# Ledger of designs, part 92: peptides against a protein of PDB entry 7PB4

Target 1, 105 residues: chain A of PDB entry 7PB4
Amino acid sequence: KMLNIKEYKEKLLSTLGEFLEDHFPLPDRSVKKKKKNIQESSVNLITLHEMLEILINRLFDVPHDPYVKISDSFWPPYVELLLRNGIALRHPEDPTRIRLEAFHQ
Target 2, 218 residues: chain B of PDB entry 7PB4
Amino acid sequence: DALQMAVGYFEKGPIKASQNKDKTLEKHLKTVENVAWKNGLASEEIDILLNIALSGKFGNAVNTRILKCMIPATVISEDSVVKAVSWLCVGKCSGSTKVLFYRWLVAMFDFIDRKEQINLLYGFFFASLQDDALCPYVCHLLYLLTKKENVKPFRVRKLLDLQAKMGMQPHLQALLSLYKFFAPALISVSLPVRKKIYFKNSENLWKTALLAVKQRNR

## One batch from the design tools (peptide; aimed at target 1 F103 H104, target 2 K152 R155)

Design b2_p30_4_s4 (made by RFdiffusion4, then SolubleMPNN; from b2_p30_4, 16 letters changed)
Fold by OpenDDE base, seed 3:
Structure b2_p30_4_s4 (fold): chain B 105 residues (1-105), chain C 218 residues (1-218), chain A 30 residues (1-30)
Amino acid sequence: as target 1 above (105 residues)
Amino acid sequence: as target 2 above (218 residues)
Amino acid sequence: PTVEYSEEDKQTLRLLVEELVILEAELKKL
């Protein structure tokens, strides 16, 4: 039973990874060249996959405080995507913290 | 302009006196097709032409061609879609036109300006699941429309009954999975995670056109 | 330009994440 669940999880993660790469890619850094004033925040944006991994891990590793602080590496459209679609929740007292929805509860 | 003349022709109908009705019709169809695929159509033009395509005013071949070129320049009015659905109820369009309309509706879904009135038509679309020809496309549409408030016990029963009849179809499984997400207590069945995302991106007849629309709206 | 995602992609994302969370919870019980 455990082996089957692990195999299924791996398959699901692979599917999710491919799906995210195809449908939710990071903006190409190349397009920003023309508008001068957007400070090229030298901050390396993480993928949506990496963001979800962080959120999932926090949900299970620290279930009593499952919130993650929004870093500069979090692309704002991804944060809004997760919040608006009921995948993540904002901390009620700290708008800089988000958690994954506890779908298992 | 040539497009306004073409749209006006379809709206007002053929002027009686033209001996070459077919040549004139073809000329205007080609004009609409050319503009639609190159630049897209304005919301007002789509409103007029979409209603014409579903009203039964012209033959099935003409209606099919018009519907295939319902490509927006920017947006499609929700009102146009609601009117189109009303024509489906009247039943003057062919089964093939209905299928094409649902395909179009799914393809153009993101370009519809609002969804509030379309969401009110949820029950109508859900009833169309019983049509075997429409079922795949209706499932896809419902997958786009479904909210928690739409997931009712009677709809779950109907979907499960449909699954029992038709088997585990990918499009039906997609919709059931969404229903399970919103109302897990209503669906006890474990849905297998399918490797391929539920709706075969059946090569949308409009794939190239939609890419162009997205590029223009950026 | 606000990145607009398709409704299909958003629904699919939600479903995939939900399934992953459920699976992770099952593995922890195990």
Scores: peptide ipSAE 0.524, ipTM 0.719, DockQ to the pose 0.336
OpenDDE base, seeds 1, 2, 4, 5: peptide ipSAE 0.535, 0.531, 0.524, 0.512; ipTM 0.713, 0.716, 0.722, 0.731; seeds 1, 2, 4 fail the geometry check

Design b2_p30_5 (made by RFdiffusion4)
Pose (drawn by RFdiffusion4):
Structure b2_p30_5 (pose): chain A 91 residues (1-28, 43-105), chain B 212 residues (1-189, 196-218), chain P 30 residues (1-30)
Amino acid sequence: KMLNIKEYKEKLLSTLGEFLEDHFPLPDVNLITLHEMLEILINRLFDVPHDPYVKISDSFWPPYVELLLRNGIALRHPEDPTRIRLEAFHQ
Amino acid sequence: DALQMAVGYFEKGPIKASQNKDKTLEKHLKTVENVAWKNGLASEEIDILLNIALSGKFGNAVNTRILKCMIPATVISEDSVVKAVSWLCVGKCSGSTKVLFYRWLVAMFDFIDRKEQINLLYGFFFASLQDDALCPYVCHLLYLLTKKENVKPFRVRKLLDLQAKMGMQPHLQALLSLYKFFAPALISVKIYFKNSENLWKTALLAVKQRNR
Amino acid sequence: EAELERLEAEVVTLEEIKMRLEMEAALQAA
């Protein structure tokens, strides 16, 4: 059961990465890829379940933040505009 | 054949400026609906015309008439429905066309050969609940399509939030009651739906429905 | 069991992310 879930996770992750690179590229400060941004968000969601907010730095391309906000993937902090969290789809 | 000429004409897409082209388009569309309302269309023709209508090609009236004449002689391929859902996801489709398509998918539900690959698109179907123009028809569709596996906690939470936003609407209550039946531990709380008149009820479709 | 629950939660999140981004990519492609 474990190995099946692992195979599925890895396949989903690889295909997601390919899809991101194909459909959400950078334009050319030092910006990070959307993949790294999603990785940071996912990591913070499970590492700190009581504070899953990550600060928005200059490396976050504003179009990516707005993209994640429009599509219900990322959520804004009620008071602090510099923080965003990932939607807890698992619950 | 008389119908295949119209199918090919619609596959060619819209043509030049109209000198006599309006009459030609009308003749082809009349031929298609006559065949559809007399004995019905085959699966292949439906697969072609449904996806042509749900695409950006042709105006709204042509797409509306094509959708209103999408009556199967036998069955409907599920792959056609999957491509139709992909065309909805493209976004170059009219709102009224989307409403008509959801009404058609509800009306033609028992004439789709298989529904498992359609159920795999439950997420795309559910995401359309945000749109308050599609909300009743999407709820009617999800009432028919929902299995036990589809009742996920996230969806229950989002449906409860939508109930709180819109109020206890009939279609929302029916879908929530189905969710309660399938997963009472995740939440506490098929039949009549408004605007559920069968626009595509021909006599032969009626005899096929009774034979179903 | 805890590793399995963690993997299942991450899979659900990745599926939702991928699906929603596919919808947005399709809108942009139009």

Design b2_p30_5_s1 (made by RFdiffusion4, then SolubleMPNN; from b2_p30_5, 22 letters changed; failed a check: too like the target's own chain)
Amino acid sequence: SEKMLNIKKELEILEEIYQRLLIAAMELES

Design b2_p30_5_s2 (made by RFdiffusion4, then SolubleMPNN; from b2_p30_5, 14 letters changed; failed a check: too like the target's own chain)
Amino acid sequence: EEEMLNIKKEKEILEEIKLRLEIEAARQAS

Design b2_p30_5_s3 (made by RFdiffusion4, then SolubleMPNN; from b2_p30_5, 18 letters changed; failed a check: too like the target's own chain)
Amino acid sequence: SEEMLNIKKEKEILEEIYRRLLIEAQRRAA

Design b2_p30_5_s4 (made by RFdiffusion4, then SolubleMPNN; from b2_p30_5, 20 letters changed; failed a check: too like the target's own chain)
Amino acid sequence: KKKMLNIKKEKEILEEIKLRLQIAAMEQES

Design b2_p30_6 (made by RFdiffusion4)
Pose (drawn by RFdiffusion4):
Parts: structure tokens; sequence; C-alpha cells
Structure b2_p30_6 (pose): chain A 91 residues (1-28, 43-105), chain B 212 residues (1-189, 196-218), chain P 30 residues (1-30)
């Protein structure tokens, strides 16, 4: 059961990465890829389940943040505009 | 054949400025509906015309008439429905066309050969609950389509939030009752739905429904 | 800027990744 989940996870992640690079590229400060941004968000969601917010730096491309906000993937902090969290789909 | 000429004409897409083209389009569309309302269409023709109507090609009236004449002689391929959901996801489709398509999918539910690959699109179907124009028809569709495996906690939470936003609407209450039946531990709280008149009820379709 | 289809597919793929990551963590704990 474990190995099946692992195979599925890895396949989903690889195909997601390819999809992101194909459909959400950077334009050309130092910006990070959307993949790294999603990785940071997913890591913070499980590492700190009591504070899953990550600060928005200059490396976050505002179009990516807005994209994640429009599609219900990322959520804004009720008071602090510089922080965003990932929607907890697992619960 | 008389119908295949119209199918090919619609596959060619919209043509030049109209000198006599309006009459030609009307003749082809009349031929298709006559065949559809007499004895029905085959699966291949339906697969073609449904996806042509749900695409950006042709105006709203042509797409509306095509959708209103999408009556199967036998069955409907599920792959056509998958491509139709994909065309909905493209977004170049009219709102009224989307409402008509969801009404058609509800009306033609028992005439789809397989529904497992359609159930795999439960997420795309559920995401359309945000749109308050599609909300009743999407709820009617999910009432038919929902299995036990589809009742996920996230969806229950989002449906409860939508109930709190819109109020205890009939369609929302029916879908929530189905979710309660399938997963009572995740939440506490089929049949009549408004605007559920079968627009595509021909006599032959009625005999086939009774034979079903 | 981007297409609606790509946006919707992104949502589904990210939702599935979060769900399977949570399941893998539960299994590793077991």
Amino acid sequence: KMLNIKEYKEKLLSTLGEFLEDHFPLPDVNLITLHEMLEILINRLFDVPHDPYVKISDSFWPPYVELLLRNGIALRHPEDPTRIRLEAFHQ
Amino acid sequence: DALQMAVGYFEKGPIKASQNKDKTLEKHLKTVENVAWKNGLASEEIDILLNIALSGKFGNAVNTRILKCMIPATVISEDSVVKAVSWLCVGKCSGSTKVLFYRWLVAMFDFIDRKEQINLLYGFFFASLQDDALCPYVCHLLYLLTKKENVKPFRVRKLLDLQAKMGMQPHLQALLSLYKFFAPALISVKIYFKNSENLWKTALLAVKQRNR
Amino acid sequence: MWSEEAEKLLFEKVQELVEVTAEERELEEE
C-alpha cells in the first residue's frame, strides 16, 4: 500500500512539474519558480500545522501569488497581507 | 448521406460572409434536427456535434439548437462527455450553453454507456458549485453522479460553507442529504429539482427510457 | 494572462498532491 502511494505521488509530482513548466513559465530581483513556491507552501503546511503562513518576499512573482489566490489554492492571512497559507485539502 | 453532409459542414467550421450561407446553415441544421427528432443520432455524430457546439466555433443560436437536438438513437459515448467537460474547462463557452449542457447531461444520464470516467471528473463538476447560475443544475448532476468514494471531507466542508452562504436551498439540501447518507461521521445532514423539464423528450427517447 | 483550462487543471493537480502527501505521512507513522 505504501509503495503504491509512493509511485502515485512521484508520478503526480513529476507530471505536475512538467505541467507547470509548460503552462506557467517565468517571464525570462531573483524570482523563484512556481514549483519552488508550491513546495515551500506544502512544506510549511505540514511542518508547522499551527502556523502554515509563509511571508511573501520579493522572489514571489505577484502573478503567481494572485494565480494561487484566484484558484483557491492559496489563502490570505486575515490581518497580515505579507503572509499566505496553503488550503488544507486533506481536511 | 443527408446527415453526413451536415456533419461535415459543421466540422468545416464557420465560413465566409453570408450571401446564401445563412440558408445553407439552416438547411444543414434542419436536416440534423429532423433526423434527431425522428429516430435519433448515432454515437459518432453526437460525439462530433456536441463538442462542435461546446467549442467557440459558431454563434450561440447554432450551439443552442445543436444541444437541443442531441438525442441519441442508442447510447452516448463517455469519451464524448469527457471531451465536453474539457471544452467546458476551456471557457470559451456561453453561460446559457453551459446551463443547457448540464441540463442535457442530467436528462441523458441513463443513455451514457459508462459513467466511471465521468465520475472521475467529479472534481471538475464540484468546482462549478461556485457559480450561482450553474449551482442548481450542478447539484442535480452531482446527486445522480455521487458515489461513496466521492464524499471527501474537503467537499463536505465546502458544501456546508456554500449552504451557509446561499441558505438551505433545495438542491443543496438534496446533495447534502446524499452526502449524509454516504458519510454520516463527517456531517449530519432525490428528487425533485427545479427547471428539470426534459427538453429532449421525443417519443422514441420515451420508449427507450421505458425500455430502460 | 493564463488560460482557464490550465488554471483548473492546476487546482486539481495541487489538490491531489496535498491529499496524497497527507496519506503518505499517515502511513509512515503507522

Design b2_p30_6_s1 (made by RFdiffusion4, then SolubleMPNN; from b2_p30_6, 13 letters changed)
Fold by OpenDDE base, seed 1:
Structure b2_p30_6_s1 (fold): chain B 105 residues (1-105), chain C 218 residues (1-218), chain A 30 residues (1-30)
Amino acid sequence: as target 1 above (105 residues)
Amino acid sequence: as target 2 above (218 residues)
Amino acid sequence: MVSEEAKQTLRLMVEELVILTAEEKKLEKE
């Protein structure tokens, strides 16, 4: 049973990764060039896949405080996407923190 | 069953049942209350009863009791909420019923199946901030709904104007802090850094029931 | 513009992933 779950989870993660690349890619770096004056905070944006991994890990590693602080590496449209579609929830006391929905509860 | 008969009574029963002393009305209301608090109501039952509570078909006392027992077994349909909001626009419900509805909406927010249509009602909810009785609960609702796209200069001005009139209310501060998070360039005013955002505990009325619902749906 | 279908699919995939992760963790503690 454990082996089957792990294998299925790995397959799902792979499928999710491909799906996210196809449907939810990061914006091309090329578009950032024209607006000169915004301080190029060279903060590398993480993929939606990486964001979800962070959120899932936090949900299970720290179940009493499952919230992740939104960093500059979080692309704002991804945060909005997760919140709009009921995948993530905002912290009631800190708008800079989000958690994954506890679908298993 | 007894619940179906009760729901049927409210749906098809007498228009403007004025008398709180109607034994039949009380019997059916108690049936709905009992099932709602023990097991929750199906989405279809909530759809019917929520609309009845806001339509003005019954008196304020009955509407209040119905609304207080709008506890889901599993989920609330977004369509039911949209219909309910449409009744608020018609203005047939009392001010107390409107307050209770917003409290209910905040308390039951996580049990609503979808949020897409509710998000389209953002402007309507935002306009309700001007009502002093609704303002705390509407701020909480907007805190749950607000996306970056909703943060507009005119809304920032309205919130700051409200703050100037009402003072730095915790619920208003919470919403402003969220607005500043999404659009820091629109809010030049230094907001006091509160470590904790406090909304009025709208859930207090349903706290025990909500815990039971969460336990059943696990 | 991402389709509504894609958003729904994303939610379902994440939901399933969370459930599987919970099951995995439950079995690891046993």
Scores: peptide ipSAE 0.631, ipTM 0.494, DockQ to the pose 0.324
OpenDDE base, seeds 2, 3, 4, 5: peptide ipSAE 0.630, 0.627, 0.625, 0.631; ipTM 0.447, 0.458, 0.464, 0.412; seed 4 fails the geometry check

Design b2_p30_6_s2 (made by RFdiffusion4, then SolubleMPNN; from b2_p30_6, 17 letters changed)
Fold by OpenDDE base, seed 1:
Structure b2_p30_6_s2 (fold): chain B 105 residues (1-105), chain C 218 residues (1-218), chain A 30 residues (1-30)
Amino acid sequence: as target 1 above (105 residues)
Amino acid sequence: as target 2 above (218 residues)
Amino acid sequence: MVSQEDQETLRLLVEELVILRAEEEKLKKE
């Protein structure tokens, strides 16, 4: 049973990865925003897959505080997408924190 | 089943039953209360009883007691909430019942099965911000519902007008901070950086029951 | 603009992953 669940989960993760690459790609970094001198730290945006992984892990690893702080690496449209579709929820007291919906509960 | 008989009484029972003298009404109400607080109610039972509480079929005291025991065993149907909101538009419920409903809706928000239709009611909830008694709870509800697409210039103006009228209320500030997060260009006003947003504890009425529901669904 | 269908598919995939993870966690405790 455990082996079957793990294998199915891995397959599902792979399917999700492919699906996200096809339908939810990061915007092309190629838009040369003008070099204004402020060291805007080249914040590497994470993929939606990586974002979901963080959220899922937090949900199970810290079930009493399943919220993740929205970092600069979180592409705002992805955050909005997750919230809009009921995949994630905003923290009731801190709009900079989100959690994954507890679909297993 | 005693619960089925009680629900059936409220569904099919006499219109405008007198609260104080009807031993049968009190018996059935106690049955619903006892089951709701111990085990929660099924989605179908909540569908029936929630609509009854808002329809004006019974007196305000009975409606209040019914609404206070709208505790789910598992989930609340979105359709039940949409129907309940439709009763708010008819205006047969008291102001206190409306306040209690919004408190309930906030407290039970996570137990509602879907949010798509509730999100379509955003404009209706936003219009209810003008009611001073509802405003704190509606702000909390809108804080839960607000998407970037809901943040419109006219709504920003309305919130700023409300803030000018009511002062810097914590619940308005919370909603404005969220609006600024989604649409910083629409809110030029410097909002105080509050590290913690405080809504009125709408959940306090159901805190123990909600903990029990969360434990049963684990 | 992501289609509504794709958004629904995303939700379903994530839901299933969460359910599977929960099942894994139950089996590990067992």
Scores: peptide ipSAE 0.616, ipTM 0.422, DockQ to the pose 0.311
OpenDDE base, seeds 2, 3, 4, 5: peptide ipSAE 0.611, 0.610, 0.613, 0.612; ipTM 0.413, 0.427, 0.436, 0.443

Design b2_p30_6_s3 (made by RFdiffusion4, then SolubleMPNN; from b2_p30_6, 14 letters changed)
Fold by OpenDDE base, seed 4:
Structure b2_p30_6_s3 (fold): chain B 105 residues (1-105), chain C 218 residues (1-218), chain A 30 residues (1-30)
Amino acid sequence: as target 1 above (105 residues)
Amino acid sequence: as target 2 above (218 residues)
Amino acid sequence: MVSEEAKRTLRLLVEELVILEAELRKLEKE
């Protein structure tokens, strides 16, 4: 049973990865060049996949405080995407923290 | 301009009873097609032409061609869609035109400016699931429209009955998955994890044109 | 602009992943 679930999870993760690459790719670095005033802070943006992984892990690893602090590596449109679509929630007292929706509860 | 003349022709009908009706019609149809595929149509032009395509004013071939070129330059008015659906209720369009309309509606869904009135038509769309020819496209549309308030026990039953009749269809499973998300207590059935993302094969007729529209509106 | 379809599909995929993770973690504690 556990093995089957693990295998299924791996397949789902793979499917999700492909899906995210196709539909939610990171903005090409080339588009950032035209607006001069974006401070060159070479903040490496993480993929939506990586962001979701962080959020999922936090949800289960720290269930009493499942919130993740929004870092500069979080692309703002991804954060808004998750929030607007009921995938993530903002902390009620700290707008800089988000959690994954507890779909299992 | 040539487009305005073409739209005006379809709206007002042929002014002259002349023998060249077919040539004139073809000329105007080509004008609309060329502009639509190249640049898209204004919301007002779509409003006019979409209603014409579904009103039964012209033959099925003409209506089909008009509907195929309902490509927006920017947005489609929700009112245009509501009017179009009203024409579906009147039943003056062919079955093939209905199918094409639902395909169009799915393809253009993101270009419709508002969804509030369309969401009120949920029950009408859901009733169209009984049409075997429409069912895949209606499921896709409902997948886009469904809200928690739409997920009612009687609709769940109808979907399950449809599944029992038609088997585990991808489009139906997609919709059932969404229903389960909104109302897990109503759907006890474990939906098999599909390797395929829902509607991957939804190659719409307008894919290339819509990509161009999105690029122009960035 | 992200499609409505993509957004809805994303939500469903994430939900399924969360449910699976919860099940796995329950089994690992047994």
Scores: peptide ipSAE 0.681, ipTM 0.890, DockQ to the pose 0.384
OpenDDE base, seeds 1, 2, 3, 5: peptide ipSAE 0.679, 0.674, 0.677, 0.676; ipTM 0.889, 0.885, 0.887, 0.885; seeds 2, 5 fail the geometry check

Design b2_p30_6_s4 (made by RFdiffusion4, then SolubleMPNN; from b2_p30_6, 13 letters changed)
Fold by OpenDDE base, seed 5:
Structure b2_p30_6_s4 (fold): chain B 105 residues (1-105), chain C 218 residues (1-218), chain A 30 residues (1-30)
Amino acid sequence: as target 1 above (105 residues)
Amino acid sequence: as target 2 above (218 residues)
Amino acid sequence: MVSEEAERQLRLMVEELVILEAELKKLEEE
């Protein structure tokens, strides 16, 4: 039983990865910000897949405080996408923190 | 590059000595438009150009064209939006520019990096509900911004007064329904069950541009 | 804008993934 669930999970993760690449790609970083000397912190945006992985892991690793702090690596459209679809919830008192919806409860 | 030269032109203003001021301006506008629609603009470029569009430095036609091409490549800085709103208070932009700005703000809302400072401007946006031309777009913006802490008795009264004046508009109904959700005790009126929230011009001017930017990333 | 259908599918996939993860965790604790 456990083996079957693990295999199915792996298949689902693979399918999700492909799905996210097709439907929810990051904007092209290719605008060569010419290195003007201003340390424009080239904020490296993470993929939606990576964002979901962080949220899922937090939900199960720390179930009593399942909230993740929104970093500069979180592309705002992805955050809003998750919120509007009920996939994620904003912390009631701290707008900089979001959690994954506990669909298993 | 051509874009940097164009942005620099708008930032520094037209050099008096050029006989072909209008041709130069048009050239730079087209450069910005082409890059914005093809690739989007960097946050820094949006910061500069958005402020210029609302400062009254150029004419209404130019400001309108600049606002229409404020398409982000990745994100819009919250600070840029706050600065833009400050220009609305100075009153150097036309009514049409204000409408376009609110339309833009709603359309680009998800691309704004943070909302903390924008949320502090809630009262300013709420006051703009009295403008009939702005009201539909302001309702949509407020729908996106409203938290429980924003739902106060005096704002409920103002919304009900607006309803009495203009009737039950779909955008106003959407905002009132959200207010009732956060503070049911403040709104005794039976609102129809959450029908499909309809905001005017859900098909925004930038929909195609934003889709094009996303498609290029495939 | 992403299609409404794509957003719906995303939700369903995430829901299923969360349910599977919860089931695995339960089995590991037994």
Scores: peptide ipSAE 0.630, ipTM 0.442, DockQ to the pose 0.285
OpenDDE base, seeds 1, 2, 3, 4: peptide ipSAE 0.622, 0.618, 0.627, 0.629; ipTM 0.433, 0.711, 0.461, 0.687; seeds 1, 3 fail the geometry check

Design b2_p30_7 (made by RFdiffusion4)
Pose (drawn by RFdiffusion4):
Structure b2_p30_7 (pose): chain A 91 residues (1-28, 43-105), chain B 212 residues (1-189, 196-218), chain P 30 residues (1-30)
Amino acid sequence: KMLNIKEYKEKLLSTLGEFLEDHFPLPDVNLITLHEMLEILINRLFDVPHDPYVKISDSFWPPYVELLLRNGIALRHPEDPTRIRLEAFHQ
Amino acid sequence: DALQMAVGYFEKGPIKASQNKDKTLEKHLKTVENVAWKNGLASEEIDILLNIALSGKFGNAVNTRILKCMIPATVISEDSVVKAVSWLCVGKCSGSTKVLFYRWLVAMFDFIDRKEQINLLYGFFFASLQDDALCPYVCHLLYLLTKKENVKPFRVRKLLDLQAKMGMQPHLQALLSLYKFFAPALISVKIYFKNSENLWKTALLAVKQRNR
Amino acid sequence: MWSSQAEAELFMKVQELVEVEAEYRELEEE
């Protein structure tokens, strides 16, 4: 059961990464890829379940943040505009 | 054949400025609906015309008439429905066309050969609950489509939030009751739906429904 | 800027990834 989940996870991740690079590229400060941004968000969601907010730096391309906000993937902090968290789909 | 000429004409897409083209389009569309309302369309023709109507090609009236004449002689391929959901995801489709398509999918539910691949699009169907114009028809569709595996906690939470936003609407209450039946531990709280009149009820479709 | 279809597919892929990431962590703990 474990190995099946692993295979599925890896396949989903690889295909997601290819999809992101194909459909959400950077334009050309130092910006990070949307993949790294999603990785930071997913890591913070499970590492710190009591504070899954990550600060928005200059490396976050504002179009990516807005994209994640419009599609219900990322959520804004109720008071602090510089922080965003990932929607907890697992619960 | 008389119908294949119209199918090919619609596959060619919209043409030049109209000198006599309005009459030609009307003749082809009349031929298609006559065939549809007399004995029905085959699966291949439906697979072609449904996706042509749900694409950006042709105006709203042509797409509306095509959708209103999408009556199967036998069955409907599920792959056509998958491509139709994809065309809906493209976004170049009219709102009224989307409402008409959801009404058609609800009306033609028992005439789709397989529904497992359609159930795999439960997420795309559920995401359309945000749109308050599609909300009743999407709820009617999910009432028919929902299995036990589809009742996920996230969806229950989002449906409860939508109930709190919109109020205890009939369609929302019916879908929530189905979710309660499938997963009572995730939450506490089929049949009549408004605007559920069968626009595509021909006599032959009626005898096929009774034979079903 | 981006297409509607790509945005919808992105949502679905990310939703599945978060769900399977939670299940993978639970199984790894077990």

Design b2_p30_7_s1 (made by RFdiffusion4, then SolubleMPNN; from b2_p30_7, 14 letters changed)
Fold by OpenDDE base, seed 3:
Structure b2_p30_7_s1 (fold): chain B 105 residues (1-105), chain C 218 residues (1-218), chain A 30 residues (1-30)
Amino acid sequence: as target 1 above (105 residues)
Amino acid sequence: as target 2 above (218 residues)
Amino acid sequence: MVSAEAEAQLRLLVEELVIVTAELLKLEKE
């Protein structure tokens, strides 16, 4: 039973990964550096897959405080995507923190 | 069933000139209240009753009672909310009903099935910040709805102007903090890092009912 | 433009993943 569930989880992760690559890719950084002096803090954006992994891990690792602080690596459209679809919830008192919805509870 | 008869009464109105119109109204209202608080209402029932509560078909007292019992069994249709907001634009409901609606909308936000159309109403909700009675609840709603795309220079200016007029209100600070999070360059003012966002909804009228809904849907 | 359908599918996949993860963790503690 446990083995089957592990295999199923791996399959789900793989399916999710492929799905995210196809439908929710990161914007290509190829937008030409127009020279405006905005200190492009070269913040490496993480994939939506990585973001979800962080959120899922936090949900189960720290169930009493399942919130993740939004970093500069979090692409804002992904945060908005998760929030509007009820996949994530904003902290009621701290807009810089989000949690994954506890779909298992 | 008794609920269907009650909903039908509110939708279609009294068929017969019954001498005891008020007693019949009260009976049906109590039926709706009892079912709503015990079991919640179906999305279709909420659709009907929510529109009635905001249409001005009945008096303010009745509308208030109906709106207070708009507790879902499972979900609220986004379309019902959009229709309800349309009634707010028509202006046939009292100011107290508008306040109650925004409180309800914030309280029930997680039970609304979709948010796409509600998000399109962002500008309408934002305009309602100018109403001093609505402002705390609208700030809370906007806190829930705000996306990066909504954070525009003109809205920042309006919020700052509102803060200048009303003072450093906790609900305005909460919304401004969110705006600053999405667009730091638009808000040069140092906002006090409030550890706690305080919205007046700390005492949700529906707290017990919402707990019951969550327990039934687990 | 992300399609509404894709967003709905994303939710379903994440929901299932959370449920399965919870089940797995429960079994590992037993």
Scores: peptide ipSAE 0.638, ipTM 0.657, DockQ to the pose 0.290
OpenDDE base, seeds 1, 2, 4, 5: peptide ipSAE 0.634, 0.636, 0.634, 0.637; ipTM 0.425, 0.424, 0.668, 0.425; seed 1 fails the geometry check

